Peptides against a protein of PDB entry 8YVU. Designs and how they scored, part 61

Target 1, 39 residues: chain A of PDB entry 8YVU
Amino acid sequence: PQLCYILDAILFLYGIVLTLLYCRLKIQVRKAAITSYEK
Target 2, 160 residues: chain B of PDB entry 8YVU
Amino acid sequence: TWLTVLKKEQEFLGVTQILTAMICLCFGTVVCSVLDISHIEGDIFSSFKAGYPFWGAIFFSISGMLSIISERRNATYLVRGSLGANTASSIAGGTGITILIINLKKSLAYIHIHSCQKFFETKCFMASFSTEIVVMMLFLTILGLGSAVSLTICGAGEEL

## One batch from the design tools (peptide; aimed at target 1 T19, target 1 (a further copy) Y14 L18 R24)

Design b2_p27_5_s3 (made by RFdiffusion4, then SolubleMPNN; from b2_p27_5, 18 letters changed)
Fold by OpenDDE base, seed 3:
Structure b2_p27_5_s3 (fold): chain B 39 residues (1-39), chain C 160 residues (1-160), chain D 39 residues (1-39), chain A 27 residues (1-27)
Amino acid sequence: as target 1 above (39 residues)
Amino acid sequence: as target 2 above (160 residues)
Amino acid sequence: as target 1 above (39 residues)
Amino acid sequence: MKELDILSEYAIVFLLKVFELLFSLLS
């Protein structure tokens, strides 16, 4: 039972980190697209 | 191609928000159907008594639906509406997190006060169950808030 | 304890989906960067 | 790519149906 809660915490943290990274990557793609359009 | 990807991402975020809302509603409904919260003494289910699973789920659902519709129709008024709905959902999510944290603290305090070593006692079981449900709802609310904030940022970026 | 395992399953699935999306987005960023460098 | 798009659309439709069902149950 304790291991289950620990796993939940790890998976939750992983989900948050991935979401943040995904957002950052999305912003980068948008910036790259804008730069490409200006050229 | 990049615009198509962005649209897919927004739709996915909207779906995630709706899914989170539905799960919250399901948990709320199950708890209300199985447990008579009105007869339970204490503030173990304070978040449920406040109706958070219901109104929170409604806000998230509306926000998600508006986001999807706005993206599909590509109308300026819908984009603004979606942005407003996502902002409202973000506020609701933040409020929900606060309520859930308070509820969690009360539940943990209850468990500590009653020294719930005997799991078979109804009160201790209810407190433990409440704690588990609140934790799950907290995670779902954080996920929903994340999706709503992401959609808000996306919408704001389109207006700039 | 049973709820914990259910939550683990949901979080695990969510993590897998996010990982796949992140990989796709990363590939797109790389393609955009290459295109920008060629211009 | 097309298959994923189709799956996503089905998922959205399914979620909408579930929401409608939940709303009906709560009314």
Scores: peptide ipSAE 0.450, ipTM 0.802, DockQ to the pose 0.074
OpenDDE base, seeds 1, 2, 4, 5: peptide ipSAE 0.453, 0.441, 0.454, 0.443; ipTM 0.800, 0.808, 0.809, 0.775; seeds 1, 4 fail the geometry check

Design b2_p27_5_s4 (made by RFdiffusion4, then SolubleMPNN; from b2_p27_5, 19 letters changed)
Fold by OpenDDE base, seed 3:
Structure b2_p27_5_s4 (fold): chain B 39 residues (1-39), chain C 160 residues (1-160), chain D 39 residues (1-39), chain A 27 residues (1-27)
Amino acid sequence: as target 1 above (39 residues)
Amino acid sequence: as target 2 above (160 residues)
Amino acid sequence: as target 1 above (39 residues)
Amino acid sequence: MAELDRLGEYAVLFLLKVLELFFELLR
């Protein structure tokens, strides 16, 4: 049972980190697309 | 093509927010149905007594629905409405996290004071159950807040 | 304890979906960067 | 690549259906 809660915490942290990274990557793609249209 | 991908992501975030809200409502309903919170002495269910599962779920549901509608209709007024709703949901989520942390501290303190070695005592079982439910609700609230903030950032980026 | 395992399953599924989406987005960013260097 | 995109669309559609079902249950 304690291992299950630890796993939940790790998976939760992983989910948050992935969401943040995904948002950052999305912003980068948008910036790259805008820069490509200005050239 | 990129705008279409972004729209799909906004819809996904809105769906995630609504799902989180629904799960919160389900947990609130289950707790209210199984436990007579009014007869429980102490503040171990303070978050439930404050009605957080209900109002928090409503705010998240409204925010998610507005986000989905805004994406589908592409109307400027809906985008602003979605931004407002997401901001309100973010504030509600932050408040909910605070309430849940306070409840968790009270529940943990209760467990320590009563030296709950005997898990079969009704009071210790209730405190442990409350702690588990509060942790789950906290987790869901953080997920909801994350989705609301993400939608707010996406909407703000469209207005600029 | 049973609720913990259910939560683990949901979080695990969410993590897999996010990882797949992140990989897809990362590939798109790489393709956009390569196209920008060829111009 | 096209199959993965299709799977993603199916997953989103499935989530939307689950959401609709939940709204119907709340009604």
Scores: peptide ipSAE 0.422, ipTM 0.789, DockQ to the pose 0.087
OpenDDE base, seeds 1, 2, 4, 5: peptide ipSAE 0.384, 0.414, 0.404, 0.382; ipTM 0.776, 0.795, 0.797, 0.769

Design b2_p27_6 (made by RFdiffusion4; failed a check: a stray cysteine)
Pose (drawn by RFdiffusion4):
Structure b2_p27_6 (pose): chain A 39 residues (1-39), chain B 160 residues (1-160), chain C 29 residues (1-29), chain P 27 residues (1-27)
Amino acid sequence: as target 1 above (39 residues)
Amino acid sequence: as target 2 above (160 residues)
Amino acid sequence: CYILDAILFLYGIVLTLLYCRLKIQVRKA
Amino acid sequence: LCYILDAILFLYGIVLTLLYCRLKIQV
């Protein structure tokens, strides 16, 4: 009954999860590009 | 096979360490700049007053930088420094967790007994704001400490 | 406030959809 | 103060869009 930031609290978790998943995907793709471009 | 997986997956832990160090500064500067932290009737601030946002800001940052640079450049003396920075950051997080827990204990002791019936917007909006902020910081610090301990136990993997 | 939260509430849907598309594309690669 | 929290979440959106565009180009 006192909404706004209570619903806005889980959105910070959503932001953290996405901002870590993109970093993990970028590092993984960079490693895959390095391993595939060597030969 | 846990050691190989932890070794090959290393620099993301530095990414999340440096994300924790960067996001700790913003909260710490905003909270310590918007209003004085020594004239609170309920003495709600028991973590920002102890320097915790500025105690592990350039502390987690150096551990994350060392861990990132470790795979980028395999320096002779950088491997030794990375383990020390990781274990010092584990200790700092261990302290930060308990200080944040006693901050939650005091904030709940303030808001619990006759200070404000039901939710906020009666007399102490700052008490609920500080409680939510510290809870978010505690969760983010748990996330960061788990990765710092995982990197600390991955980095040695050998005698000395 | 509430509507401001709602404007940034669907940004996550599109961001996750593009993230899944990138994942499937990289899996094909 | 609620606006400051929304501002921090809005900056996450910019950073994530930049990381997506940079990664899409790399791919």

Design b2_p27_6_s1 (made by RFdiffusion4, then SolubleMPNN; from b2_p27_6, 12 letters changed; failed a check: too like the target's own chain)
Amino acid sequence: LKLLLLQLLFLFGILLTLLYKELEEQV

Design b2_p27_6_s2 (made by RFdiffusion4, then SolubleMPNN; from b2_p27_6, 11 letters changed; failed a check: too like the target's own chain)
Amino acid sequence: LDLLLDALLFLFGILLTLLYKELEEEV

Design b2_p27_6_s3 (made by RFdiffusion4, then SolubleMPNN; from b2_p27_6, 9 letters changed; failed a check: too like the target's own chain)
Amino acid sequence: LYLLLLLLLFLYGIVLTLLYDELKEQV

Design b2_p27_6_s4 (made by RFdiffusion4, then SolubleMPNN; from b2_p27_6, 12 letters changed; failed a check: too like the target's own chain)
Amino acid sequence: FYLLLLALLFLFGILLTLLFKELKEQV

Design b2_p27_7 (made by RFdiffusion4; failed a check: a stray cysteine)
Pose (drawn by RFdiffusion4):
Structure b2_p27_7 (pose): chain A 39 residues (1-39), chain B 160 residues (1-160), chain C 29 residues (1-29), chain P 27 residues (1-27)
Amino acid sequence: as target 1 above (39 residues)
Amino acid sequence: as target 2 above (160 residues)
Amino acid sequence: CYILDAILFLYGIVLTLLYCRLKIQVRKA
Amino acid sequence: PQLCYILDAILFLYGIVLTLLYCRLKI
């Protein structure tokens, strides 16, 4: 009954999860590009 | 096979360490700049007053930088410094968890007994705001400390 | 406030959809 | 209330930066 930032609290978790998943995907793709471009 | 997986997967731990160090500065500067932290009737601030946002800000940052540079550049003396920075950051997080827990204990002791019936917007909106902020910091610090301890245990993997 | 939260509430849907598309594309690669 | 809006502004900037970095990856 006192909403706004209670619903906005889980959005910070949503932002953290996405901003870590993108970093993990970028590092993984960079490693895969380095391993595939060597030969 | 846990050592190989932890060794090959290393610099993302430094990414989440530096993300914790970067996001700790913004909260610490905004909270210490918007209002004085020594004239609170409920003395709600028991973590920002102790320097915790500025105690592990350029502390986690140096451990994340060392861990990122470790795989980028295999320096002779950088491997030794990375383990020390990881274990010092583990100790700093261990202290930060218990100071943040006693901050939650005091904030709940303030809001619990006759200070404010039901939710906020009666007399102490700052008390609920500080409680929510410290809970978010505690969760983010748990996330950061778990990766710091995982990197500390992964980095040795050998005698000395 | 509430509507401001709603405007950035669906940004996550599109961001996760493009993230899944990138994942499927990289899996194909 | 002002601090609630500052906190929401910080979270909004996270969304902007992440969407720009994802567009750059697609280009």

Design b2_p27_7_s1 (made by RFdiffusion4, then SolubleMPNN; from b2_p27_7, 14 letters changed; failed a check: too like the target's own chain)
Amino acid sequence: LELYLKLLELLFLYGIVLTQELLRLLQ

Design b2_p27_7_s2 (made by RFdiffusion4, then SolubleMPNN; from b2_p27_7, 13 letters changed; failed a check: too like the target's own chain)
Amino acid sequence: LSLYQLLLAILFLYGIVLTQELLELLK

Design b2_p27_7_s3 (made by RFdiffusion4, then SolubleMPNN; from b2_p27_7, 13 letters changed; failed a check: too like the target's own chain)
Amino acid sequence: LELVLLLDAILFLYFIVLTEELLELLK

Design b2_p27_7_s4 (made by RFdiffusion4, then SolubleMPNN; from b2_p27_7, 14 letters changed; failed a check: too like the target's own chain)
Amino acid sequence: LDLYLELLALLFLYGIVLLEELLRLLK

Design b2_p27_8 (made by RFdiffusion4; failed a check: a stray cysteine)
Pose (drawn by RFdiffusion4):
Structure b2_p27_8 (pose): chain A 39 residues (1-39), chain B 160 residues (1-160), chain C 29 residues (1-29), chain P 27 residues (1-27)
Amino acid sequence: as target 1 above (39 residues)
Amino acid sequence: as target 2 above (160 residues)
Amino acid sequence: CYILDAILFLYGIVLTLLYCRLKIQVRKA
Amino acid sequence: MVPQLCYILDAILFLYGIVLTLLYCRL
């Protein structure tokens, strides 16, 4: 009954999860590009 | 096979360490700049007053930088420094967790007994705001400490 | 406030959709 | 002060959106 930031609290978790998943994907793709471009 | 997986998956732990160090400065500067932290009737601030946002800000940052540079550049003396910075960050996080837990204990002792019936917006909005902020910081610090301990146990993997 | 939260509430849907598309594309690669 | 502190929190969440858009474009 006192909403706004209670619903806004889980959005910070949503932001953290996405901002870590993108970093993991970028590092993984960079490693895959390095391993595939060597030969 | 846990050692190989932890070794090949290393610099993301430095990414989440540096993300914790970067996001700790913003909270710490905003909370220590918007209002004085020594004239609170409920003495709610028991973590920002102890320097915790500025105690592990350029502390987690150096451990994250060393862990990132470790796979980028395999320096002779950088491997030694990376383990020390990881274990010092583990100790700093261990202390931060218990200081943040006693901050939650005091904030709940303030808001629990006759200070404010039901939710906030009666007399102590700052108490609920500080409680939510410290809970978010505690969760983010747990996330950062788990990765710092994982990197500390992964980095040795050998005698000395 | 509430509407401001709603405007950034669907940004996550599109961001996750593009993230899944990138995943499927990289899996094909 | 109550809307101000709520906006500061929304500003931090809005900054995450910029950083995620930049990371997606870079990929």

Design b2_p27_8_s1 (made by RFdiffusion4, then SolubleMPNN; from b2_p27_8, 18 letters changed)
Fold by OpenDDE base, seed 4:
Formats: C-alpha cells, structure tokens, sequence
Structure b2_p27_8_s1 (fold): chain B 39 residues (1-39), chain C 160 residues (1-160), chain D 39 residues (1-39), chain A 27 residues (1-27)
C-alpha cells in the first residue's frame, strides 16, 4: 500500500508534467497555425 | 518521413531508454536490498531471481548511450554499434517481457489462491508488492523495447 | 489500497495517452514548421 | 555505489529534462 501511494505520487507528477508539456506544445501548434494563416 | 522524425528523436529515445533502464535497475536493486527473495516462498519474484532488472537495464543503458553517442558524433561505426546494441536491447526487452509476464501470472495466482482479502497479511502484502513491481517493470520494459525498436529502425534507415 | 491500484492504472493510462498525443502534436508542429519554411 | 547510482540517476533525469526542454523549444 505504501508503494502504491509512492507510485501514485510519481505517476501523478509525471501526468502533471506531461500535461504542462502538452499544453505548451498545443499553444505552439496554435501559434504556428495562426502564423501560417496570416501568411 | 517517419524515419526523419525518428532520427530527430534519436537522442530523446536514447535518453528515454537510459532512463527506463535506470529505473528498472533501481527497482531491481531496491527489491533485492529490501527483500530477501531467496526466503520468499514461491516464484513471486521470479523476474528478480532471473536477474532481469540488472541485465535488462544494462542492455538498455548501453543501447541508449550508444544511440546518443552515435547521434552526436554522426560516425558510421557508432551508428552500426548503436544498431547492434539496440537490436540486442530489443531482444533483451522481449525476453524481459516474457519473464515479467510469467512472474505476473505467478503473483496473481498467488493472490488468488490465498484469497488476499486482508492486505495486512505478510504473504498477501508481498504478493501484492510483487505484482505492483512486476507490472511497473513490465511497463518500463515495454517502453524500453519501444525505444530500442525505434532506435533500431532509425539506425537501419541511416544505413540504407 | 484497491483505490490506489485503480488510480495507478488510470494515471498510467493517462500517461500513455498523453505521451502519444504529445508525439502526434510534436509531429504536427514539425510539419507546420516545414510548411512555413517552404513558404 | 548507491550514492553514485543516485547521482547518475539524477544526472540522467536532468539530461532528460534538458532534452525535453530543447525538444519543446524546437517545436
């Protein structure tokens, strides 16, 4: 059970980091799409 | 092309492979240090008894390192070396997956046989712990294998 | 403890899905960058 | 050996983080 909680914490942290990275990437894609549309 | 993408991600894949290997090694080391696997009844830790976390981690680490070095130096001999190492790592990963699946089956069977309703029983706890670790190792091994295969494809594409 | 395992499974699945989405998004960004360079 | 391993792991994690950052910036 303690190990499960540790794993949960690690996975949760990983999920948060990935979510942040995904959001950043998504913003970049949107910016790139907007820039391509203005051209 | 997919090959171009893989080439650009080669370093990332190599790092991921090394990281996966290191995590596997850490888990193996922790389990071996905390638990006297030799005294545990049954084959709940068969993957650890087989030394998979160790040799698997070594193979993945070598493969990842070679991939990174190959990408950085862009030398033909390093590319071939990386390809060979990645192939070896892929084989090791496949073997590891097999071992881990067997271990997982044994662990699950143990849990089922003992009707582990009470997780506080030492045997049930160990079986559950083993299952958790084996599952984690299995996922890490799959990730490592995926990275190794990707690197292998990338290396093969560079040789063609 | 059962909830912990369920959470682990969900978080793990989420991590995998996010990784795949991140890879796809990264490919899209790269394609967009290439297209912008050819213009 | 454990301390060295931990240091190596930390270095690998840092390198991975840096690599991810570079990858994110390249995007």
Amino acid sequence: as target 1 above (39 residues)
Amino acid sequence: as target 2 above (160 residues)
Amino acid sequence: as target 1 above (39 residues)
Amino acid sequence: LKDELYSLLLALLLSFGILLDELLRSL
Scores: peptide ipSAE 0.469, ipTM 0.795, DockQ to the pose 0.148
OpenDDE base, seeds 1, 2, 3, 5: peptide ipSAE 0.518, 0.464, 0.514, 0.454; ipTM 0.805, 0.797, 0.813, 0.782; seeds 1, 3, 5 fail the geometry check

Design b2_p27_8_s2 (made by RFdiffusion4, then SolubleMPNN; from b2_p27_8, 18 letters changed)
Fold by OpenDDE base, seed 3:
Structure b2_p27_8_s2 (fold): chain B 39 residues (1-39), chain C 160 residues (1-160), chain D 39 residues (1-39), chain A 27 residues (1-27)
Amino acid sequence: as target 1 above (39 residues)
Amino acid sequence: as target 2 above (160 residues)
Amino acid sequence: as target 1 above (39 residues)
Amino acid sequence: LLEELLLSLLALLLKFGILLNELLASL
């Protein structure tokens, strides 16, 4: 049972990190799309 | 193609937000159905007493729905409305996280004070159950907040 | 304790979905960069 | 009251399921 909570914490942290990375990547894609449209 | 991908992502985020809201509501209703929180001594279920699963779920649901509608209709007024709703949902999510963290701290403190070794003791069981539910709600709230913030940033970028 | 395992399953699924989405976005960023370079 | 709440929750879950199916179909 304690291992389960530790796993939850790790997975939660992983989820947050992935969400942040996803947001950054999405912003990059948008910037690239805007730059491509202006050309 | 990129706009289509971004739209798909927005829809996915909206659906995720609605799903999160539904799960939070489900947990709220289950807890209220199984446990009479009003008769539970202590602040172990402070988040439930505050009604967070209900109002939080409503805000997230509205935000998600508006996001999906805004994406489908591509109307400027809908984009603005979605942005407002997502912002409100983000604020609600942040407030919910704060409440849940406070509840979690109280629950953990309770467990520590009572040295809960026996799971079947009523007090320890309630504290453990509360902790589990609060952790789940906290996770869901963070996911909802992440989606709402993402949608808000997307909407803000479209208005600029 | 049983709820913990359910949470682990949900978190795990969420992590997988986010990873897939991140991979797709990364591919899109690469494609956008290539298209921008060809212009 | 609890039964009504349960029914409302079920209805909401069904609506969400339908919406999810529509989204999946649109992908």
Scores: peptide ipSAE 0.468, ipTM 0.823, DockQ to the pose 0.071
OpenDDE base, seeds 1, 2, 4, 5: peptide ipSAE 0.452, 0.436, 0.441, 0.443; ipTM 0.810, 0.814, 0.817, 0.812; seeds 1, 2, 4 fail the geometry check

Design b2_p27_8_s3 (made by RFdiffusion4, then SolubleMPNN; from b2_p27_8, 17 letters changed)
Fold by OpenDDE base, seed 4:
Structure b2_p27_8_s3 (fold): chain B 39 residues (1-39), chain C 160 residues (1-160), chain D 39 residues (1-39), chain A 27 residues (1-27)
Amino acid sequence: as target 1 above (39 residues)
Amino acid sequence: as target 2 above (160 residues)
Amino acid sequence: as target 1 above (39 residues)
Amino acid sequence: LKEELLLLLLNFLLLFGILLDLLLQEL
């Protein structure tokens, strides 16, 4: 049970990091799309 | 910019692979240190008896390191070496997953047979612990395989 | 303890899905960057 | 052998930490 909680913590942290990276990437894609539309 | 992004991806994947390998090694070493697997009756720790946490982690570590080195030096020979290592690590990961699944099935069967309602029974505790560790190792192996495959694809793309 | 394992499974699945989405998004960013460079 | 393995593991963990820091600096 303790190992399960540790795994949960690691997976949760990983999920947060991935979510942040995904959000950053999504913002970049949106910025690129906007820049392409203004040209 | 594209090459820089690819490089960052490869490096990230390589680091992830190394991390996965390290965690696998940690689990392997902890289990081997805390539990005398040789004295445990049954095939609950068959993956550990096979030494998977050790050799699998080594393969993943080597693959990850080679990927990082290849990315940093941008040498064609290193890219090929990394691709080869990642391919080998992917194969090793697949084999490891198979072993872990077999171990997991045995562990689950053991838990079921002994009707482990009382978690505090030594045998049931060991089986449950084994199951937990094997599941963790399985997840780590899947992550390692995913990283190795991703690195292999990236490396193959650089050679085309 | 059972809830912990369920959470682990959910977080793991989430991690896989996010990784796939991130890869797809990154490919899209790359395609957008290539298209902008050819223009 | 166990102590050497532990030391090796510790060195790998340290290396990983350094690599992670380098990666975080580039991000």
Scores: peptide ipSAE 0.499, ipTM 0.810, DockQ to the pose 0.078
OpenDDE base, seeds 1, 2, 3, 5: peptide ipSAE 0.494, 0.498, 0.491, 0.495; ipTM 0.813, 0.816, 0.801, 0.789

Design b2_p27_8_s4 (made by RFdiffusion4, then SolubleMPNN; from b2_p27_8, 17 letters changed)
Fold by OpenDDE base, seed 1:
Parts: C-alpha cells; structure tokens; sequence
Structure b2_p27_8_s4 (fold): chain B 39 residues (1-39), chain C 160 residues (1-160), chain D 39 residues (1-39), chain A 27 residues (1-27)
C-alpha cells in the first residue's frame, strides 16, 4: 500500500509536468498558425 | 549543432535503456531468489514464469549498447545495426507490456476472487506483492520502450 | 488501497494520452515551421 | 529491498526528468 501511494505521487508529478509542456506547445502552435494567417 | 545535440541525446537514451534493462534484470533475479515462483498457485507471476525480465532486459541492453557504440563510432553500418536493434527492442518492449498487462489482470482477479479482506493471509500477501512488482516492471518496460523508440527515430533521421 | 490502484491506472492512462498528444503537437509544429520556411 | 527499490525508482525518475528537459530544450 505504501508503494502505491509513492507511485501515485510520481505519476501525478509526471502528469503535471507533461500538462505544462503540452500547454506550452499548444500556445506555440497557435502563435505559428496566427503568423501564417497574417501572411 | 543539431547533429551534436542529437548525438548527445542518442547516448543519453542508450544509457537510459541499458540502465532500465539492468534494473529489470536485478528485479527478475531478486524475485526468483526470494520467491519460489514454481510453487505459487495461480498465474500471478506469469510474466516471471515466462522469463520476461531476463529476455526483455537482454534485448534492451543489446539495443542500448548498440546505440552507444553507433553514436561513438559514427559509422553508417553501425547506424543501421543500431536501428535494427532498437526496432527489435521496441517490438520486445511491446510484447513485454502485453505480457505484464495480462499478468496484472490475473493478479488483480486473484485478489478480487479471494476477497483479500485479511491482508495477512499468505495468498493475499503474495498476490499483492506480485501486483506491486508487476506494476514496477510495467513502468520500467514503458521507459525502456520509450528510449528504444526515441533511439529508432534518431537512427532513422540519420539515414535520411 | 483499491482507490490507490485506480488512481495509478487513471494517472498512467493520462500520461500515455498526454505523451501521444504531445508527439502529435510536436509534429504539427515542425510541419508548420517547414511550411513557413518555404514561404 | 524496499529501500533499494525506492532508490532505483528515484534514479529512473531523475533520468526520465533529464530526458524530458532535453526534449524540451530541442523544442
């Protein structure tokens, strides 16, 4: 049971980091799409 | 600059793959040494009975070693060999994940059927321990597969 | 303990989905960068 | 054994974190 909680904490932290990265990449794609539309 | 970055990434991925393989081997050896899996009733340790920690770790180790050697020597023949080894390791990793998922399902089903209200029963303890080890092995296999796939993409990019 | 295992499964699935989405988004950003350079 | 497993898990997480950071730096 203690190992399960440790794994949850690790997976949770990993999920947060991936979410932040995904958000950053999504913003970059949106900016690139806007710049291509203005050209 | 891009080639040097890719080269450093390939070496890092190879090292990660070797490390993952070594960890899988260590876990397999420890489990086989501590538990007589042959005498455990049920398919709770089916992945261990199939020898997955051993052959899977060997494939990942070979793939990682070939990737590191290919990167260091920068020879076209080694790049192809590394790509082949990484592809084989990716297939082995996928097969390993499948075996581990099946083992995990069997372990969870065993826990559910035996209504493990008393965690101190030997069967429930073994099933719980098996589940924990299988989850750890699954995590390691996913990391190994991720490294092998990344190395395969890097190797394919160098051939193009 | 059962809740912990359920949480592990959810977090694991979330991690896989995010990784796939991130890879897809990364490919889109690369394609957008190539199309902007040809222009 | 549990402490060794925990240490090993920590090392794997550290390696994975470094990989993610490198992947981010390429982006």
Amino acid sequence: as target 1 above (39 residues)
Amino acid sequence: as target 2 above (160 residues)
Amino acid sequence: as target 1 above (39 residues)
Amino acid sequence: LLDLLRLLLDLLLLLFGILLLKLLAEL
Scores: peptide ipSAE 0.477, ipTM 0.795, DockQ to the pose 0.236
OpenDDE base, seeds 2, 3, 4, 5: peptide ipSAE 0.476, 0.489, 0.490, 0.486; ipTM 0.791, 0.804, 0.803, 0.808; seeds 2, 3, 4, 5 fail the geometry check

## One batch from the design tools (peptide; aimed at target 1 K26)

Design b2_p28_1 (made by RFdiffusion4)
Pose (drawn by RFdiffusion4):
Structure b2_p28_1 (pose): chain A 39 residues (1-39), chain B 160 residues (1-160), chain C 29 residues (1-29), chain P 28 residues (1-28)
Amino acid sequence: as target 1 above (39 residues)
Amino acid sequence: as target 2 above (160 residues)
Amino acid sequence: CYILDAILFLYGIVLTLLYCRLKIQVRKA
Amino acid sequence: TINSLLVASFFFLFAVIALFFYFFFHHF
């Protein structure tokens, strides 16, 4: 009954999860590009 | 086979360390700049008053930088420094967790007894704001400490 | 406030959809 | 493409954080 930031609290978790998943994907793709471009 | 998986998966732990260090500064500067932290009737601030946002800001940052640079450049003396910075960050997080827990204990002791019936917007909006902010910081610090301890245990993997 | 929260509430849907598309594309690669 | 989406995720995270402080200043 006192909404806004209570619903906005889970959005910070949503932001953290996405900003970590993109970092993990970028590092993984960079490693895969390095391993595939050597030969 | 744990050691190999932890070794090959290393610099993302430094990414999340440096993300914790960077986000700790924004919260610490905004909270310590918007209003004085020594004239609170309920003395709500028990973590920002102890320097915790500025106690592990350039502390987690150096451990994340060392961990990121470790795989980028395999320096002779950088491996030794990385383990020390990881274990010092594990101790700093251990202390931060307990100080943040006693901050939650005091904030709940303030808002619990006759200070404000039901939710906020009566007389102590700042108490609920500080409680939510500290809870968010505690969760982020648990996330960061778990990765710092994982990297500390992964880095040794050998005698000395 | 509420509507401001709603405007950035669907940004996550599109961001996750493009993230899944990138995942499937990289899996194909 | 990944770089642009990573920057967009950071912008979303900082917009969520700024909404907390805007809500505090609105009731301050």

Design b2_p28_1_s1 (made by RFdiffusion4, then SolubleMPNN; from b2_p28_1, 20 letters changed)
Fold by OpenDDE base, seed 3:
Structure b2_p28_1_s1 (fold): chain B 39 residues (1-39), chain C 160 residues (1-160), chain D 39 residues (1-39), chain A 28 residues (1-28)
Amino acid sequence: as target 1 above (39 residues)
Amino acid sequence: as target 2 above (160 residues)
Amino acid sequence: as target 1 above (39 residues)
Amino acid sequence: ELDKLQEYAIVFLLNVFDLFFKLFELLS
């Protein structure tokens, strides 16, 4: 039972980190697209 | 192609938000169906008494739906509406987190006061169950807030 | 309890989906960067 | 009346879940 809660915490943190990274990456893609369009 | 990918991502975020809302609503309905919260003494289910699973789910659902509709129609007024709905959902999520934290503290305090060494005691079982449900709802609320904030940032970026 | 395992399953699925999306987005960023460098 | 409301809620939830599964399948 304790292992289950630990796993929940790890998975939750992983989800948050991935969401943040995804947002950052999305912003980078947008910037790259704008730069490509201006050229 | 890039715009299409971005649209799909927004739609995914909206769907995730709606899903989170629905799961929260499901938990709320299940708890209300299994337990008569009105007859339970104490504030162990304060978040449920406040109706958070219901109004929170509604806000997140509306936000997600508006986000999806805004993405599909690509109309300026819909984008603004989605942004507003996402902002409202973000505020609702923050409020919900606060309520859930308070509920969690009360539940933990209850467990501590009653020295719940025997899990099979009715009061201790209810407190433990409440704690578990509140934790799950807290995680879902955080996920919903994250999706709403992400959609808000995306919408703001499109308007700029 | 059983609820913990259900939460683990949901979080796990969410993590997998986000990972796939992140990988796709990362590939797109790389392609955009290469295209920008060639110009 | 509450039981009917619960039944409607369950049906609604099932429909939403079905929609989500379809969307996830489309996104995959």
Scores: peptide ipSAE 0.488, ipTM 0.816, DockQ to the pose 0.031
OpenDDE base, seeds 1, 2, 4, 5: peptide ipSAE 0.493, 0.479, 0.488, 0.485; ipTM 0.820, 0.816, 0.824, 0.809; seeds 1, 2, 4 fail the geometry check

